# Peptides against a protein of PDB entry 7AE7: the designs that were tried, part 86

Target 1, 321 residues: chain A of PDB entry 7AE7
Amino acid sequence: KVYKDLREFLEVLEQEGQLIRVKEEVNPEPDIAAAGRAAANLGKNQPAVFFEKIKGYKYSVVTNVHGSWQNHALMLGLDKNTSTKDQFYELNRRWDKFPVPPNVVKREAAPCKENVIDKDINLFEILPLYRINEQDGGFYISKASVVTADPEYPDDFNKLNVGTYRIQVKDRDRVGIQALAMHDIAVQLEKAEAENKPLPIAITIGNNPLVTFMASTPVGYNQNEYEFVGALQDGVPMDIVKSDLYDHLYVPAGSEVVLEGHIIPRVRTVEGPFGEFPGSYSGARLQCEVKIDRITHRTNPIFENLYLGIPWTEIDYLMAL

## One batch from the design tools (peptide; aimed at target 1 N122 G138)

Design b2_p30_3_s4 (made by RFdiffusion4, then SolubleMPNN; from b2_p30_3, 18 letters changed)
Fold by OpenDDE base, seed 3:
Structure b2_p30_3_s4 (fold): chain B 321 residues (1-321), chain A 30 residues (1-30)
Amino acid sequence: as target 1 above (321 residues)
Amino acid sequence: MPEYEEVVEENKKRNEEAEKAFYEAQKLAE
């Protein structure tokens, strides 16, 4: 089984008993985190949790999409009861199919282009934002697949980077991004800042689960994550579409939300703290700031966000493979 | 005003508190 988008995956999770749907209106805090913890306490077969109604917001939230070995098996299109050993074997087998180039679809064929916001941008209107942890310095977008390119080689598709970074919401149209030196985005940003130029960026939310997986998996600087997604789909290309603002940035065609903008050159603002692990906060630091210039989104977009809890986090599963 | 506008202000306040704490910690480290 191959998934075009998050919605197809959520449908399969629900069919397989790996998704809990909360139909009652919830408060963003503390109900989302509390429900996630309650779901985690049901055992090792942790379901995704889909919140249909969030007080004060228009749209839905889903958490813990990758939060179990069953969900990982289903992500690979395997039986939910496939052993971790067999999942690893299959992942390695498919990895050898790299590269599988993506299909570039027309704008009209891309669900992420259904709606456009190009003025009076307000992230809070589109995303039901909440604090993941009580002591967080603000609201976070924690499962975004962030697309950037090499400013010196913008047309080199092999240098297109899709990565996962901690993103703090700073304002209606601004986010802080943790671009660590070990990440490919830091190399690209350094090149842009050397010339005092903005770095074009597309922050994509609510993707095909293999996109999210690959964005969290380190690959070579000259290797494209989308070509690995095709490999992990057992040779079936994924669908990508050109961003609206930049000819050289491609986003998943099925993204729920795409935030297009730029990293402001040579600007650093306080980002954090964030409870990356239960009981452990990464300190606040001076980090980069992104200006959001355009949003495209599916009708009734689903905000996929990270689950953090005890005794395990969703990160534990994302990094285990 | 939509209810999320109050949440926007809460987020702003949290960011300001975090910023203050960061600079206070930096001064203590110097």
Scores: peptide ipSAE 0.443, ipTM 0.871, DockQ to the pose 0.881
OpenDDE base, seeds 1, 2, 4, 5: peptide ipSAE 0.041, 0.430, 0.113, 0.320; ipTM 0.609, 0.866, 0.547, 0.819

Design b2_p30_4 (made by RFdiffusion4)
Pose (drawn by RFdiffusion4):
Parts: C-alpha cells; sequence; structure tokens
Structure b2_p30_4 (pose): chain A 313 residues (1-149, 158-321), chain P 30 residues (1-30)
C-alpha cells in the first residue's frame, strides 16, 4: 500500500494496533512530551499516540508516528512484524528505483490547499505548540519537512517558535541555502522557504536522509513507494517551491535578511541538549492547511526514541 | 461565541508562556 497523506497512514496504524487515542483533555506540558517518552519506553510494538484534546487549543497532536519497527514496516507497506533485516533489504532494493519523478497536481486537487490564512498569521491557532523538554528555549516544531530551491531540496530542521508568525532556523545547516543566503543578505533580499507539517511517512523519512547523496528528494519518495510517484503541488506565494499535496500544514515564508537571534537550546539525537546560539529567523507570510489539521510532532530524548528510527536504515 | 472568547484567552496565556521561555533563554545567553 502507498499513503497519499499522513491520515491514510494513521488509519493503517490504528487498524494494526499501533495507534493509541487519548480522548481526555491534556495540558501542553509536560503531558504530550511525557506520553511520547512513555510510548518510546514500551520497548516493543511502540505505538503512535494521538491526542484529540489539548487544553486551550482547537486541533489535535500525533506523536511517535515512526517510533517502532512495526510502524517503520507499515510505513514501507510490509507486514508489521517484518524483521529489521528484511526491512533493510526492502529499502536496499527500493533505493535503486531512484529516480521516480513526482506528479504535479492542480491547486484545487491538493488537500493542503483547503484553507488559506493570508493575514494576521498565528501559528498557535493552527498548531498545538508545546515544550518538548524542560530546558528547551521555546516551543518547537521538531518534525517539519523544509523545502528550499533538480535544485529543489527537502530536509528536516528543528524550528523554534519565536512569535505568532516567526520561527527560528539553523540556516547554516542547510547546505544549499548558503550560496543564496550570502547573495540575499548582501542585497537585503528575502529567501523563500516552505515548512510542511503532517506528511506522508515516506516524505519525512526522505527528509531525514543524509545530504551527502544529492538526490532530488521528491523523486526519492517515489522510489521508496516502489515506483509509485508522489503528488506535489506548487505553493501559493513562490512558484519555484513545491510541497507535498497532502501535507496537513504548509507554512510559506522567507528567511529574514541580516537578522540573528538566540535559538535553542534543544535536544539532539545523541541524547543531550545543544547550546543556545545565534541563528536565522523565518517570517511566515501564509499558511495553508487541511480542515482539522493534525500536528505531527516528535519527542526526542535518551535513545532510543522516534529520531533513531528515522535515522536507522 | 463564549467558548471562542475563552479559547482566545487561553491561547494568549500559552503564547505569553512561550515568550517567557524565549526571554529566559536570551537572558541566559547574554
Amino acid sequence: KVYKDLREFLEVLEQEGQLIRVKEEVNPEPDIAAAGRAAANLGKNQPAVFFEKIKGYKYSVVTNVHGSWQNHALMLGLDKNTSTKDQFYELNRRWDKFPVPPNVVKREAAPCKENVIDKDINLFEILPLYRINEQDGGFYISKASVVTANKLNVGTYRIQVKDRDRVGIQALAMHDIAVQLEKAEAENKPLPIAITIGNNPLVTFMASTPVGYNQNEYEFVGALQDGVPMDIVKSDLYDHLYVPAGSEVVLEGHIIPRVRTVEGPFGEFPGSYSGARLQCEVKIDRITHRTNPIFENLYLGIPWTEIDYLMAL
Amino acid sequence: AAEEEKRKEELEEIYQRNKELNKKAEEEFY
């Protein structure tokens, strides 16, 4: 099976006993992060946890989506009990199908274009933002796929919420931004960027894939789907930016020129906090989202947690 | 309408909480 969006994958997870629904209202902190750690601590057949009600918010949160070998196998379309070695072989075989060009769809057909917010941008009205770890510098978007511009790149970068319509980003960790970053800051011009949240599991998996192999990213997702191309749609504001047609939330924005502010600290996969450093800020110019969006976020702590599964094979 | 006003007040509190975290992290950095 191939998933057009996060919601089909969550449906499969729930049918397979790999998704737990929390119906009672929970507080943003520390409840969501504590549940994410506990789900990771179950050791075997760790499920995704779906929070339907978060105090003070309108929408729902899902966590630990990738956080088990069962979830990982179901992401690949295999039986949930497929051994880790057999999943490795299946990934090795599909790796060679690269490239599989993506299908570009019309705006009216992309579920991520159902709702538009073009003014008075407020991330909190869409995303139930919360603190992941006690010493984090702020509320974080820890599982976004970021699109920048064959020269189109998708990657995962921690994003700290700084204001209703502003976030932080480590721009010098996106090694295609940094030739356009010099030109843009030298000329005081903005650099367009897209932040996608709530994606097909293979899109997130591709976004965590090593940068050393300069692939085409979306064309790699079609390879992981064993030859089935993925659907992408042009962003509203920037014609050279394409996002997954099924994303729950799309934040279209730009990197603010000549602005460096304190970002962090935040957790890193080796199990420790990073330090606070001066980083770039991104202004959100537009939000498009599916009706009743789902905030797919990720807990990160002492290994093993969901990030280890996203990096393993 | 009342439920929407209450949700707006609670969202404001949550937003202020995030601002406090950012401010504390900036003060510790400098």

Design b2_p30_4_s1 (made by RFdiffusion4, then SolubleMPNN; from b2_p30_4, 16 letters changed)
Fold by OpenDDE base, seed 2:
Order: C-alpha cells, then structure tokens, then sequence
Structure b2_p30_4_s1 (fold): chain B 321 residues (1-321), chain A 30 residues (1-30)
C-alpha cells in the first residue's frame, strides 16, 4: 500500500487500531504532552494520538505517528504485526530501488495549495502550538520536513535536501532553526552566508509518513530524499509540487502546512532550551532565524508534531531503522 | 501527575471504544 498524504495514513492507523482519537476539547498545555506520555504507557503497540479540538486553536494535532513498530510496518504497507527483522529486510530490498524520481504535479492538483496566507502571517492561527516539555524555552515544530537547495547549484535536483531539524517558534512569522555543521542544510547555509544572501526554505508539516521517515534518515548530499521515498514505496513515485516563492524548491503535494520563507543571512538569535530527551535539555544557543513569507495549507490542516515519551521516544523509532 | 492519570484513563477508554468499534466493523464485513 502507498499513501499520498498524512490523512490516508491516519485512516489506516485508525482502521488498524493504531490511532486514538480524542474528541473532547483539550488544553494545549499540559494535556497534549500528558496524553503523549499516557499513550507511551499503553504498551508495546503505542498508538498515534489525534486531538480533534484544542482550546484556543482552530485546528487539530496528531502525535506519535511513527511511535511504534506497528506504525512502521503500516507505513511500509505491511501487516502491522510484521517483525522488526522483516521490516528491516523489506526496507533494504526497497532501498536498492533508488532512485525513483517523484512526479511533479500541477499547483491546482496539490492539496497543500488549497489555502494561501501571504499577509499578516501568524503561525499561531495555523498551528496549534504547545510546549512539548514543561521547561522548553518556547513552542517547537519538531517533525517538519525542511526543504532547501544548494545556492550554487539551485537547479540540481540531486542536491535538494529534505531534512528534519529542531524549529523553535520565535514570533508570529519567525522561527529559529538548529542547523548543525553535520547537516546538509548547514553546508547550503554556509554557501548563502558567504555571499550574504538569504537561503530559500520551505518548512513542510504533516506529510506522507515515508517523507517524514526519509527526512529523518541521513542520505548523501547528492541524493534526493524524494527519490528514496519512491524506492520505499516499492517503485511508486511520490507527488511533489513547486513552491510558490521559489522555482527550485519542491514540496510534498499532500503537505498539511507549508511555511515558505528564507534563512536570514548572518543573523543568530537565542534558541532553546529544548528537552530532546525526558529530563535532558540542550542549553540555549545562538541559532539561525527564518522569516516566513508565505503559508500554503490544506483546509483544516493537521499539525503533526513529535511525541517525546518514556522509555522509547518517537525519535528512537525513526532512527532505529 | 493527576491530570496525566485522568488523561491516561480517558485514552484507555477511547482505545477500548476504538477496539470495540474495530471488532464490530470486522464482524460487519464477515
């Protein structure tokens, strides 16, 4: 089975008993994080948790989408009871199909383009933001697939990077991004900053689960994560669409929310602290700042965010394969 | 802790209802 978007995957998770739907209104704090922790304690088959109503917000949140081996099996379109070993063998078998080039769809065919915000941008109107950990220095977007290109080779599709980075909301239209020197985005940013130019960026939220998986999986600098998504779809291409602001940036056609903007050159602002692990905080650091210039989103967008549960976090499942 | 325990109970009740619904759906396709 292949999924076009997050919604098709959430439907399967719900059918398979791997999604809990919370219909009652919850407080964004502490209830979302508390529910996440509670879901981690339901046993080995940790479900996704879908919050339909969040007090003070218009839209829904889903957490723990990748938070179990059953969810990983379903992501691969396998039986939910497929062993971790057999999942690994199937991943390796499909990995050898790289590259599988994506389909570029028309703007009118892309669900992520249903709505546009280009004025008076306020992230809090689109994303039900909450603190994941009580001691977090702010609101984080922790499960975004961030699209950037090489500014020296912007038309080289093989250098198009889709990565997962820690993103702190700084203002209504600004986010901090943690671009570590080991990340491909840091190489691209260094090239842009050498010329004192902005780096174009698209921050995509609520994707096909294999896009999120590949964005968290290290690949070569000259390898495109979308071509691996097609490989992991057993040779079925994924659908991408051109960004609205940049001809050289392509985003998943099915993204729930796309934040288009730029990394401000040579600007660093305080980011953190963030609880990367339960009871472990990374210190506050000077990090890059992104200006959001345009938002595109699906009608009634779902905010997919990371769940940090004990003893196994959703990150541990994303990294364990 | 109290809120987490209350929410845990809510989630367990929702999970149970989801399992009952899924079992009923499976039984309706059979």
Amino acid sequence: as target 1 above (321 residues)
Amino acid sequence: KKEEEELKKLLEEIEKKNQERNAAAEAAFL
Scores: peptide ipSAE 0.027, ipTM 0.485, DockQ to the pose 0.016
OpenDDE base, seeds 1, 3, 4, 5: peptide ipSAE 0.018, 0.018, 0.018, 0.000; ipTM 0.486, 0.500, 0.449, 0.323

Design b2_p30_4_s2 (made by RFdiffusion4, then SolubleMPNN; from b2_p30_4, 17 letters changed)
Fold by OpenDDE base, seed 5:
Structure b2_p30_4_s2 (fold): chain B 321 residues (1-321), chain A 30 residues (1-30)
Amino acid sequence: as target 1 above (321 residues)
Amino acid sequence: EEEEEELKKKLEEIEEENKKRVEAAEKAFL
């Protein structure tokens, strides 16, 4: 099975008993994190947790989408009880199909373009933001697929990067981004900052689960993550659409939310602390700052965010491959 | 230090806005 978007995957997770739906209104804190931990305690088959109603917010949250081997098998369109060994075998078999070029769809055909916000941007109106850990310095977007390009080769699709980065909300229209030197985004940012130019960016939230998986999987600088998504779909192309602000940035057509903007050149602001692991906080650091200039989103967007908890984090499953 | 204080202030403002949203929702259901 191939999924067009997060919603098709969540439907399968629910059908397979790998999603818990919380229908009662919850407080954003501490209830989201507490319910996530409670679900994690249900044993080896940790389900996704979908919160339909969050007090003070209009939209829903889903967590722990990739948080089990069953969910990983289902992501690959396999039986949920497929052994880890057979999942790895199938992953490797499909990996050899690279490259599978994506389909570029028209703007009118892309669900992520259903709604536009281009003025009075407020992230809290579109995302039900909450503290993931009690000691976090603020609100984090921890499961975004961030799209950037090489500023010297903006039209080279092979240098289009889709990565996962720690993102702290800093204002209504500002986020901090942790661009480490080992990330492809850091190479692209260095080139932009050398010329004192902004780096164009699209922060995409709530994607096809294979997009999120590939955004967390290191690939070569001249390899496009979307072409691997097509390979992991067993040769079925994924659908992408041109960003609204930038002709050279392409986003998943099915994204729940797309934050379009730019990294401000040569600006560094304090970010953190963040509890990456229970009892392990990364201290405050100076990090890059993104200005959000435009938002596009699906009607009733789902905020997919990372589950952090005991015994395994969702990151452990995303990086264990 | 000044940048840390400015960030802390912005985060406190964001947290207070979030608190007000929650409180407003509580009042609307009462």
Scores: peptide ipSAE 0.311, ipTM 0.826, DockQ to the pose 0.078
OpenDDE base, seeds 1, 2, 3, 4: peptide ipSAE 0.221, 0.008, 0.029, 0.020; ipTM 0.740, 0.368, 0.539, 0.468

Design b2_p30_4_s3 (made by RFdiffusion4, then SolubleMPNN; from b2_p30_4, 14 letters changed)
Fold by OpenDDE base, seed 5:
Structure b2_p30_4_s3 (fold): chain B 321 residues (1-321), chain A 30 residues (1-30)
Amino acid sequence: as target 1 above (321 residues)
Amino acid sequence: AEEEKKLKELLEEIEKENKERVAAAEAAFL
């Protein structure tokens, strides 16, 4: 099976008994993080956890979407009981189909464009933000697929990068982003900052699970992650749409939320600490700051965020492939 | 039935973690 969006995947997870739906109102803190840890304690077949109602927020959260080998099998459209070995075999077999170019859909056909916020931007109105770990220095968006381009070659689609980065919410319309030197975004930012220019950015949340997987998988600087998504879909192209602010940025057509903005050149602000691993906090660092200029979102957007808190976290599954 | 069971197990583990955290906090103030 191929998924157009997160919602189609969550439906399959639920049908396969790999999603728990929490219908009762929860507190964003500590209940979401506690439920993630609790789901990890349910054993090897860890389900996703979907929170329909969060106190003080309008929208839902889902966590632990990639949190088990069963969920990874289903992501590949395999039987949930497919062995890890057979999942790796199938992944490698499909990888050889690269490149599979995406379909560019019209704006009117993209679910991520159903709603627009272009004034009075407040991330807390669109995302049910919470601390993932008790000692976190703030609210994190930990499972976003971040789209950037090479500012020297903005029209080179092969240099369009889709990556996963640690993002801390700083204000209603500002986020800190951890762009490490090993990330393609750091190369692109260096070029923009050399000219004292903003770097255009689209932070996409709640995607097709293969987009999230590929955004977490290192590829070559001249390789497009969307073309790998098509390969991992066994040769079925994924759907992308042009960003609203930038002609050269393309986002997944099915994204739940798209934060469009820019990295402010040569500005660094305190980011962290963040509990990347159980009992291990990465220290506070000076990191890049993003101004959010526009939001597009699906009606009743689902905030997909990482589960963190026990060994074999969702990150460990995303990195194990 | 299986989903209801898993939800129950999840809620029980959340309650357990919350109790352990409260107990740890109380122990840190003693």
Scores: peptide ipSAE 0.257, ipTM 0.784, DockQ to the pose 0.034
OpenDDE base, seeds 1, 2, 3, 4: peptide ipSAE 0.179, 0.000, 0.006, 0.000; ipTM 0.722, 0.258, 0.353, 0.285; seed 4 fails the geometry check

Design b2_p30_4_s4 (made by RFdiffusion4, then SolubleMPNN; from b2_p30_4, 16 letters changed)
Fold by OpenDDE base, seed 4:
Structure b2_p30_4_s4 (fold): chain B 321 residues (1-321), chain A 30 residues (1-30)
Amino acid sequence: as target 1 above (321 residues)
Amino acid sequence: KEEEEKLKKLLEEIEEENKKRVEAAEKAFL
C-alpha cells in the first residue's frame, strides 16, 4: 500500500487500531504531552494520538505517528505485525530501487495549495503550537521536512535536500532553525552566507510518512530524498509540486502546511533550550533565523509534531535505521 | 474496548499532569 499524504496514513492507523482519537477539547499544555506519555505507556503497540480540538486553536494536532514498529510496518504498507527483521529486509530490498524519480504535479492538483496566506502571516493561526516538554524555551516544530537547494547548483535536483531540523517559533512569521555542521543544509547555508544571500527554504509539515522518514534518514549530498521515497514505495513515484516562491524548490503535494521563506544571511538568534530526551535538555545556542514569506495549507490542516516521552521515542524509530 | 481503555489511560495521565502543574503553580505563589 502507498500513501499520498498524512491523512491516508492516519486513516489506516485508525483502521488498524494504531490511532487514538481524542474528541474532547484539550489544553495544548500539558494535555498533548501528557497524552503522548500515556500513549507511550500503553506498551509496544504505541498508537498515534489525534487531538481534534485544542483550546485556543482552530486546527488539530497529531503525534506519535511513527512511534511504534506497528506504525512503521504500516508505513511500509506491510501487516502491522510484521517482524522488525522482515521490515528491515523489505526496507533494504526497496532501498536498492533507488532512484525512483517523483511525479511533478500541477499546482491545481496539489492539496497543499488549497489555501494561501501571503500577508499578515501568523503561525499561531495555522499551527496549534505547544511546548513539547515543560522546560522548553518555546514552541517547536519538530517533525517538519525542510526543503533547501544548493545555491551554487539550484537546478540540480540531486542536490535538493529534504531534512529534519529542530525549529523554534520566534514570532508570528519567524522561526529559528538548528542547522548543524553535519547537516546538508549547513553546507548550503554556508554557500549562501559567503555571498551574503538569503537561502530559500520550504518547511513542510504533515507529510506522507515515508517523506518524514526519509527526511530523518541520512543520504548522500548528491542524492534526493524524494527518489528514495519512491524506492521505499516499492517503485511507485511520490507526488511533488513546485513551491510558490521558488522554481527550484519542490514540496510534497500532500503536505498539510508549507512555510515558504528564506534563511536570513549572517543573522543568529537564541534558540532553545529543547528537551531532546526525558530529563535531557540541549543548551540554548545561537541559530539561524527564517523569515516566512508565504504559507500554503490544506483546508483544516493537521499539525503533525513529535512526541518525546520515553526511550524509543518517535525520533528513535525514525533514526534507528 | 481496547480503544476505550487506551483513551481512559490518556485522560488519567492528563489529569495527573494538570494536578502537578497546579501544585507547582501554588508552590510558586506561596
Scores: peptide ipSAE 0.018, ipTM 0.455, DockQ to the pose 0.038
OpenDDE base, seeds 1, 2, 3, 5: peptide ipSAE 0.016, 0.018, 0.016, 0.018; ipTM 0.448, 0.497, 0.412, 0.484; seed 5 fails the geometry check

Design b2_p30_6 (made by RFdiffusion4)
Pose (drawn by RFdiffusion4):
Structure b2_p30_6 (pose): chain A 313 residues (1-149, 158-321), chain P 30 residues (1-30)
Amino acid sequence: KVYKDLREFLEVLEQEGQLIRVKEEVNPEPDIAAAGRAAANLGKNQPAVFFEKIKGYKYSVVTNVHGSWQNHALMLGLDKNTSTKDQFYELNRRWDKFPVPPNVVKREAAPCKENVIDKDINLFEILPLYRINEQDGGFYISKASVVTANKLNVGTYRIQVKDRDRVGIQALAMHDIAVQLEKAEAENKPLPIAITIGNNPLVTFMASTPVGYNQNEYEFVGALQDGVPMDIVKSDLYDHLYVPAGSEVVLEGHIIPRVRTVEGPFGEFPGSYSGARLQCEVKIDRITHRTNPIFENLYLGIPWTEIDYLMAL
Amino acid sequence: SEEVEPAIERNKELNKKAEEDYYKEKEEEE
C-alpha cells in the first residue's frame, strides 16, 4: 500500500494496533513529551500516540509515528512484524528505482490547500506548540520537511518558534541555501522557504536521508513507494517551491536578511542538549492547511527514540 | 484566539531566558 498523506498512514497504524488515542484533555507540558518518552520506553511494538485534546488549543497532536520497527515496516507497506534485516533488504532494492518523477497536481486537488491564512499569521491557532525538553529554548517544530531551491531540496531542520509568525532555523546547516544566502543578504533580499508539517511517512523519511547523495528528494519518495510517483503541488507565494499535496500544514515564508538571534538550546540525537547560538529567522508570510490539521511532532531524548528509527536504515 | 495566550506568553518567557543565559555566558568568556 502507498500513503497519499499522513492520515492514511495513521489509519493503517490504528488498524494494526500501533496507534493509541488519548481522549482526555492534556496540558502542553510536560504531558505530550512525557507520553512520547513513555511510548519510546515500551521497547517493542511502540505505538504512535494521538492526543485529541490539548488545553488551550483547537487541534490535535500525533507523536512517535516512526518510533518502532512495526511502524517502520508499515511505512514501507510490509507486514508489521517484518524483521529489521528484511526491511533493510526491501529498502536496498527500492533504493535503485531512483529516480521516480513526481506528479504535479492542480491547486484545487491538493488537500493542503483547503484553508488559507494570508494575514494576521498565528502559528498557535494552527499548531498545538509545546516544549519538548525542559531546557529547550522555546517551543519547537521538530519534524518538518523544509523545501528550498533538479535544484529543489527537502530536509529536516529543527525549528524554534520565536513569534506568532516567526521561527528560527540553522541556515548554515542547509548546504544549498548557502550560496543564495550570501547573495540574498548582500543584496538585502529575502530567500523563499517552505515548511511542511504532517506528511506522508516516506516524505519525512526521505527528508532525514543523508545530504551526501544529491538526489532530487521527491523523486526519491517515488522510489521508496516502489515506482508509484508522489503528488506535489506548487506553493501559493513562490512558483519555484513545491510541497507535498497532502501535507497537514504548509508554512510559506522567507529567511529574513541580516538577522541573527539566539536559537536553542535543543536536543540532539546523541542524547544531549546542544548549545544556544546565533541563527537565522524565518518570517511566515502564509499558512495553508487541511481542515482539522494534525500536528505531527517528534520527541527526542536518550536513545532509542523516534529519531533513531528515522536515521537507521 | 484568546485561549492560546497563556502558551504564547510562556514561550516568550522561555525565549527571554535563553537569550539572557546566552549573553551572560559570552560576557563571562570575555

Design b2_p30_6_s2 (made by RFdiffusion4, then SolubleMPNN; from b2_p30_6, 19 letters changed)
Fold by OpenDDE base, seed 4:
Structure b2_p30_6_s2 (fold): chain B 321 residues (1-321), chain A 30 residues (1-30)
Amino acid sequence: as target 1 above (321 residues)
Amino acid sequence: SSSVEPAIKENQKRIAEAEERFLAEQAAAA
């Protein structure tokens, strides 16, 4: 099984008993985290948790999508009871198929383009935002696949980077992004800032689960994560579409939400603190700031966000490679 | 919409408190 988007994956998770649907209205805090902890306590087969109604917001949240070995097996299109050893074998077998170039679809064929917001941008109207951890310095987007390119080689598709970064919501149309020196985005930003130019960015939320997986997997600077997604789909290309603002940025065609904008050059603002792991907090520090200039989204967009509960975090499965 | 304004205000309050703490820590280390 290959998934075009998050919705197809969530349907399979639900059919396989790997998704809990919460139909009653919940408070973002503490109910989302509490339900995630309760799901984690059901055993090793930790399901995704889908919240249909969130007080104060229009749209839904899903957490813990990658939160178990069963979910990981299903992501690969395998039986949910496939052993971790066999999953690893299959992952390695498919990895050797790299590169598998993506299909570029027309704008009209891309579900992420169903709705457009280019005026009076307000992230809170699209995303049910909340504090993930009790001591967080604000609301976070913790499971986005962020697309950037090399500003010196914008037409080199091999230098297109899709990575996962910690994103703090700063305002209606601004976010802080953690770009560490070890990340490819930091190299690209350094080049842009040397010329005092903005770095184009697309922050994508609610993707094909293999996109999210690859965005969390370190690859070479001259390797495109989308070409690995095609490899992990056993040679089936994934679908991408050109961003609206930038000819050189491509986003997953099935993204629930795409935030298009730019990193403001040579500006640093306070980001954090954030609880990256249970009982471990990273302090506040000066980080980059992104201005959001355009949003495209599916009708009734699903906000996929990270679960950081006890005893196991979703990141443990994303990084267990 | 008027319905998300409380959440925006709460987020801004938390950010401001974090910024104040950060600035105080930086000033104490200088």
Scores: peptide ipSAE 0.606, ipTM 0.920, DockQ to the pose 0.894
OpenDDE base, seeds 1, 2, 3, 5: peptide ipSAE 0.576, 0.578, 0.570, 0.025; ipTM 0.914, 0.916, 0.915, 0.422; seed 5 fails the geometry check

Design b2_p30_6_s3 (made by RFdiffusion4, then SolubleMPNN; from b2_p30_6, 16 letters changed)
Fold by OpenDDE base, seed 2:
Structure b2_p30_6_s3 (fold): chain B 321 residues (1-321), chain A 30 residues (1-30)
Amino acid sequence: as target 1 above (321 residues)
Amino acid sequence: SEEVKPIEEENKKRIAEAEARFYAELEALE
């Protein structure tokens, strides 16, 4: 089975008993994080948790989408009881199909283009933002697939990078991103900053689960994550669409939310403490600053965010393959 | 700082209460 978007995957998770739907209104803090921890404690078969109503927000949240081996099996279109060994075997078999080029769809055919916000941008109106840990110095977007290109080779599709980075919300239309030197985005940013130019960026939220998986999986600088998604779909191309602001940036056609903007050159701001684990904080680091210039989103967008729970985080499942 | 500890303890209590509510809601859905 191949999924076009997050919604098709959530439907399968629900059918397979791998999604809990919370219909009652919850407080964004601490109820979302608490519910996530509670779901993690349900044992080895950790479901996704879908919050339909968040107090003070218009839209829904889903967490722990990749939070179990059953969810990973379903992501691959396998039986939910497929062993980790057999999942790994199937991943390796499909990996050899690289590259599978994506389909570029028209703007009118892309669900992520249903709505546009290009003025008075306020991230809090679109994303039900919450602190994962009450000690967090801010709100984080932790499961976005971030799209950037090589500024020297913007038309080289093989250098288009889709990565997962920790993103802190700094203002209504500003986010901080941690671009470590080991990340492909840091190479691209260095090139832009050498010329004192902004780096174009698209921050995509709520994707096809294989896009999120590949964005969290290190690949070569000259390898496109979308071409791996097609490989992992057993040779079925994924659908991408051109960004609204940039001709050289392509985003998943089915994204729930797309934040289009630019990294401000040579600006660094202090990151608030991030709780990697309950009671553990990464030290304050300098991060890059992104200005959001345009938002596109599906009607009633679902905010997919990472669940950070003990003993196993969703990151551990994303990185374990 | 010493001022953060009371907040952390209160927050831990709020989290535990929220977890308990969520478990009760889960049990009611089963």
Scores: peptide ipSAE 0.023, ipTM 0.420, DockQ to the pose 0.024
OpenDDE base, seeds 1, 3, 4, 5: peptide ipSAE 0.019, 0.019, 0.007, 0.000; ipTM 0.432, 0.443, 0.319, 0.319; seeds 4, 5 fail the geometry check

Design b2_p30_6_s4 (made by RFdiffusion4, then SolubleMPNN; from b2_p30_6, 18 letters changed)
Fold by OpenDDE base, seed 2:
Structure b2_p30_6_s4 (fold): chain B 321 residues (1-321), chain A 30 residues (1-30)
Amino acid sequence: as target 1 above (321 residues)
Amino acid sequence: SMEVEAAEKENKERLAKAEADFLAAQAAAA
């Protein structure tokens, strides 16, 4: 099975008994985080948790999408009871198909383009924001696939980076992003900042689960994560679409929400604290700030966000392979 | 540093205002 988007994957998770649907209205805090922790306590077969109604918000939240080996098996289109060994074998077999170039679809064929917000941008109107941890210094977007390019080689598709970064909401149209020196985005940002230029960015939320997986998987600087997604789809290309603001940035065609903007050059603002692990907070640090200039989104967008809990976090599964 | 503390305060105030304005707008539309 190949998935075009998050919705097709959530349908399969629900059919396989790997998704809990919460139909009752919940409070953003503490109910989302509490329900995530409760789901983690269900044992090894941790389901995704889909919240249909969030008090004070229009749209839904889903958490713990990658939060089990069963969900990973299903992501690969395997039987949910496929062993971790057999999942690893299949992943390696498919990896040898790299590169599988993506299909560039027309704008009108991309679900992520169904709606546009280009003025009076307010992230609270499009994302049901909540604190993941009680002591978090704000709202975090933790499962975004962030698209950037090399500013010296913007047309080199092999240098197009799709990565997962810690993103804190700062304002209606501002987010902080943690670009660590070891990440490809930091190399690209350094080049842009050397010239005092903005770095173009697309922050994509609610993707095909293999996009989220590959965005969390380290690859070479000259390797495109979308070409690995096609390989992991057993040679079926994924669908991408050109960003609205930038000719050289491509986003998953099926993304629930796309935040298009730029990293402001040589600006640093306080980001954090964030509870990266239960009981462990990273201190507040000066980090990059992104201006959001345009949002595109699917009708009734689903906010996919990270589950953080004990004994296993969703990160443990995203980084385990 | 005093600069970091000032920046922390400013960011907290910006976020709090954005959240409050959103909640107020929702309450007015309901």
Scores: peptide ipSAE 0.223, ipTM 0.786, DockQ to the pose 0.033
OpenDDE base, seeds 1, 3, 4, 5: peptide ipSAE 0.036, 0.023, 0.031, 0.129; ipTM 0.573, 0.592, 0.606, 0.686

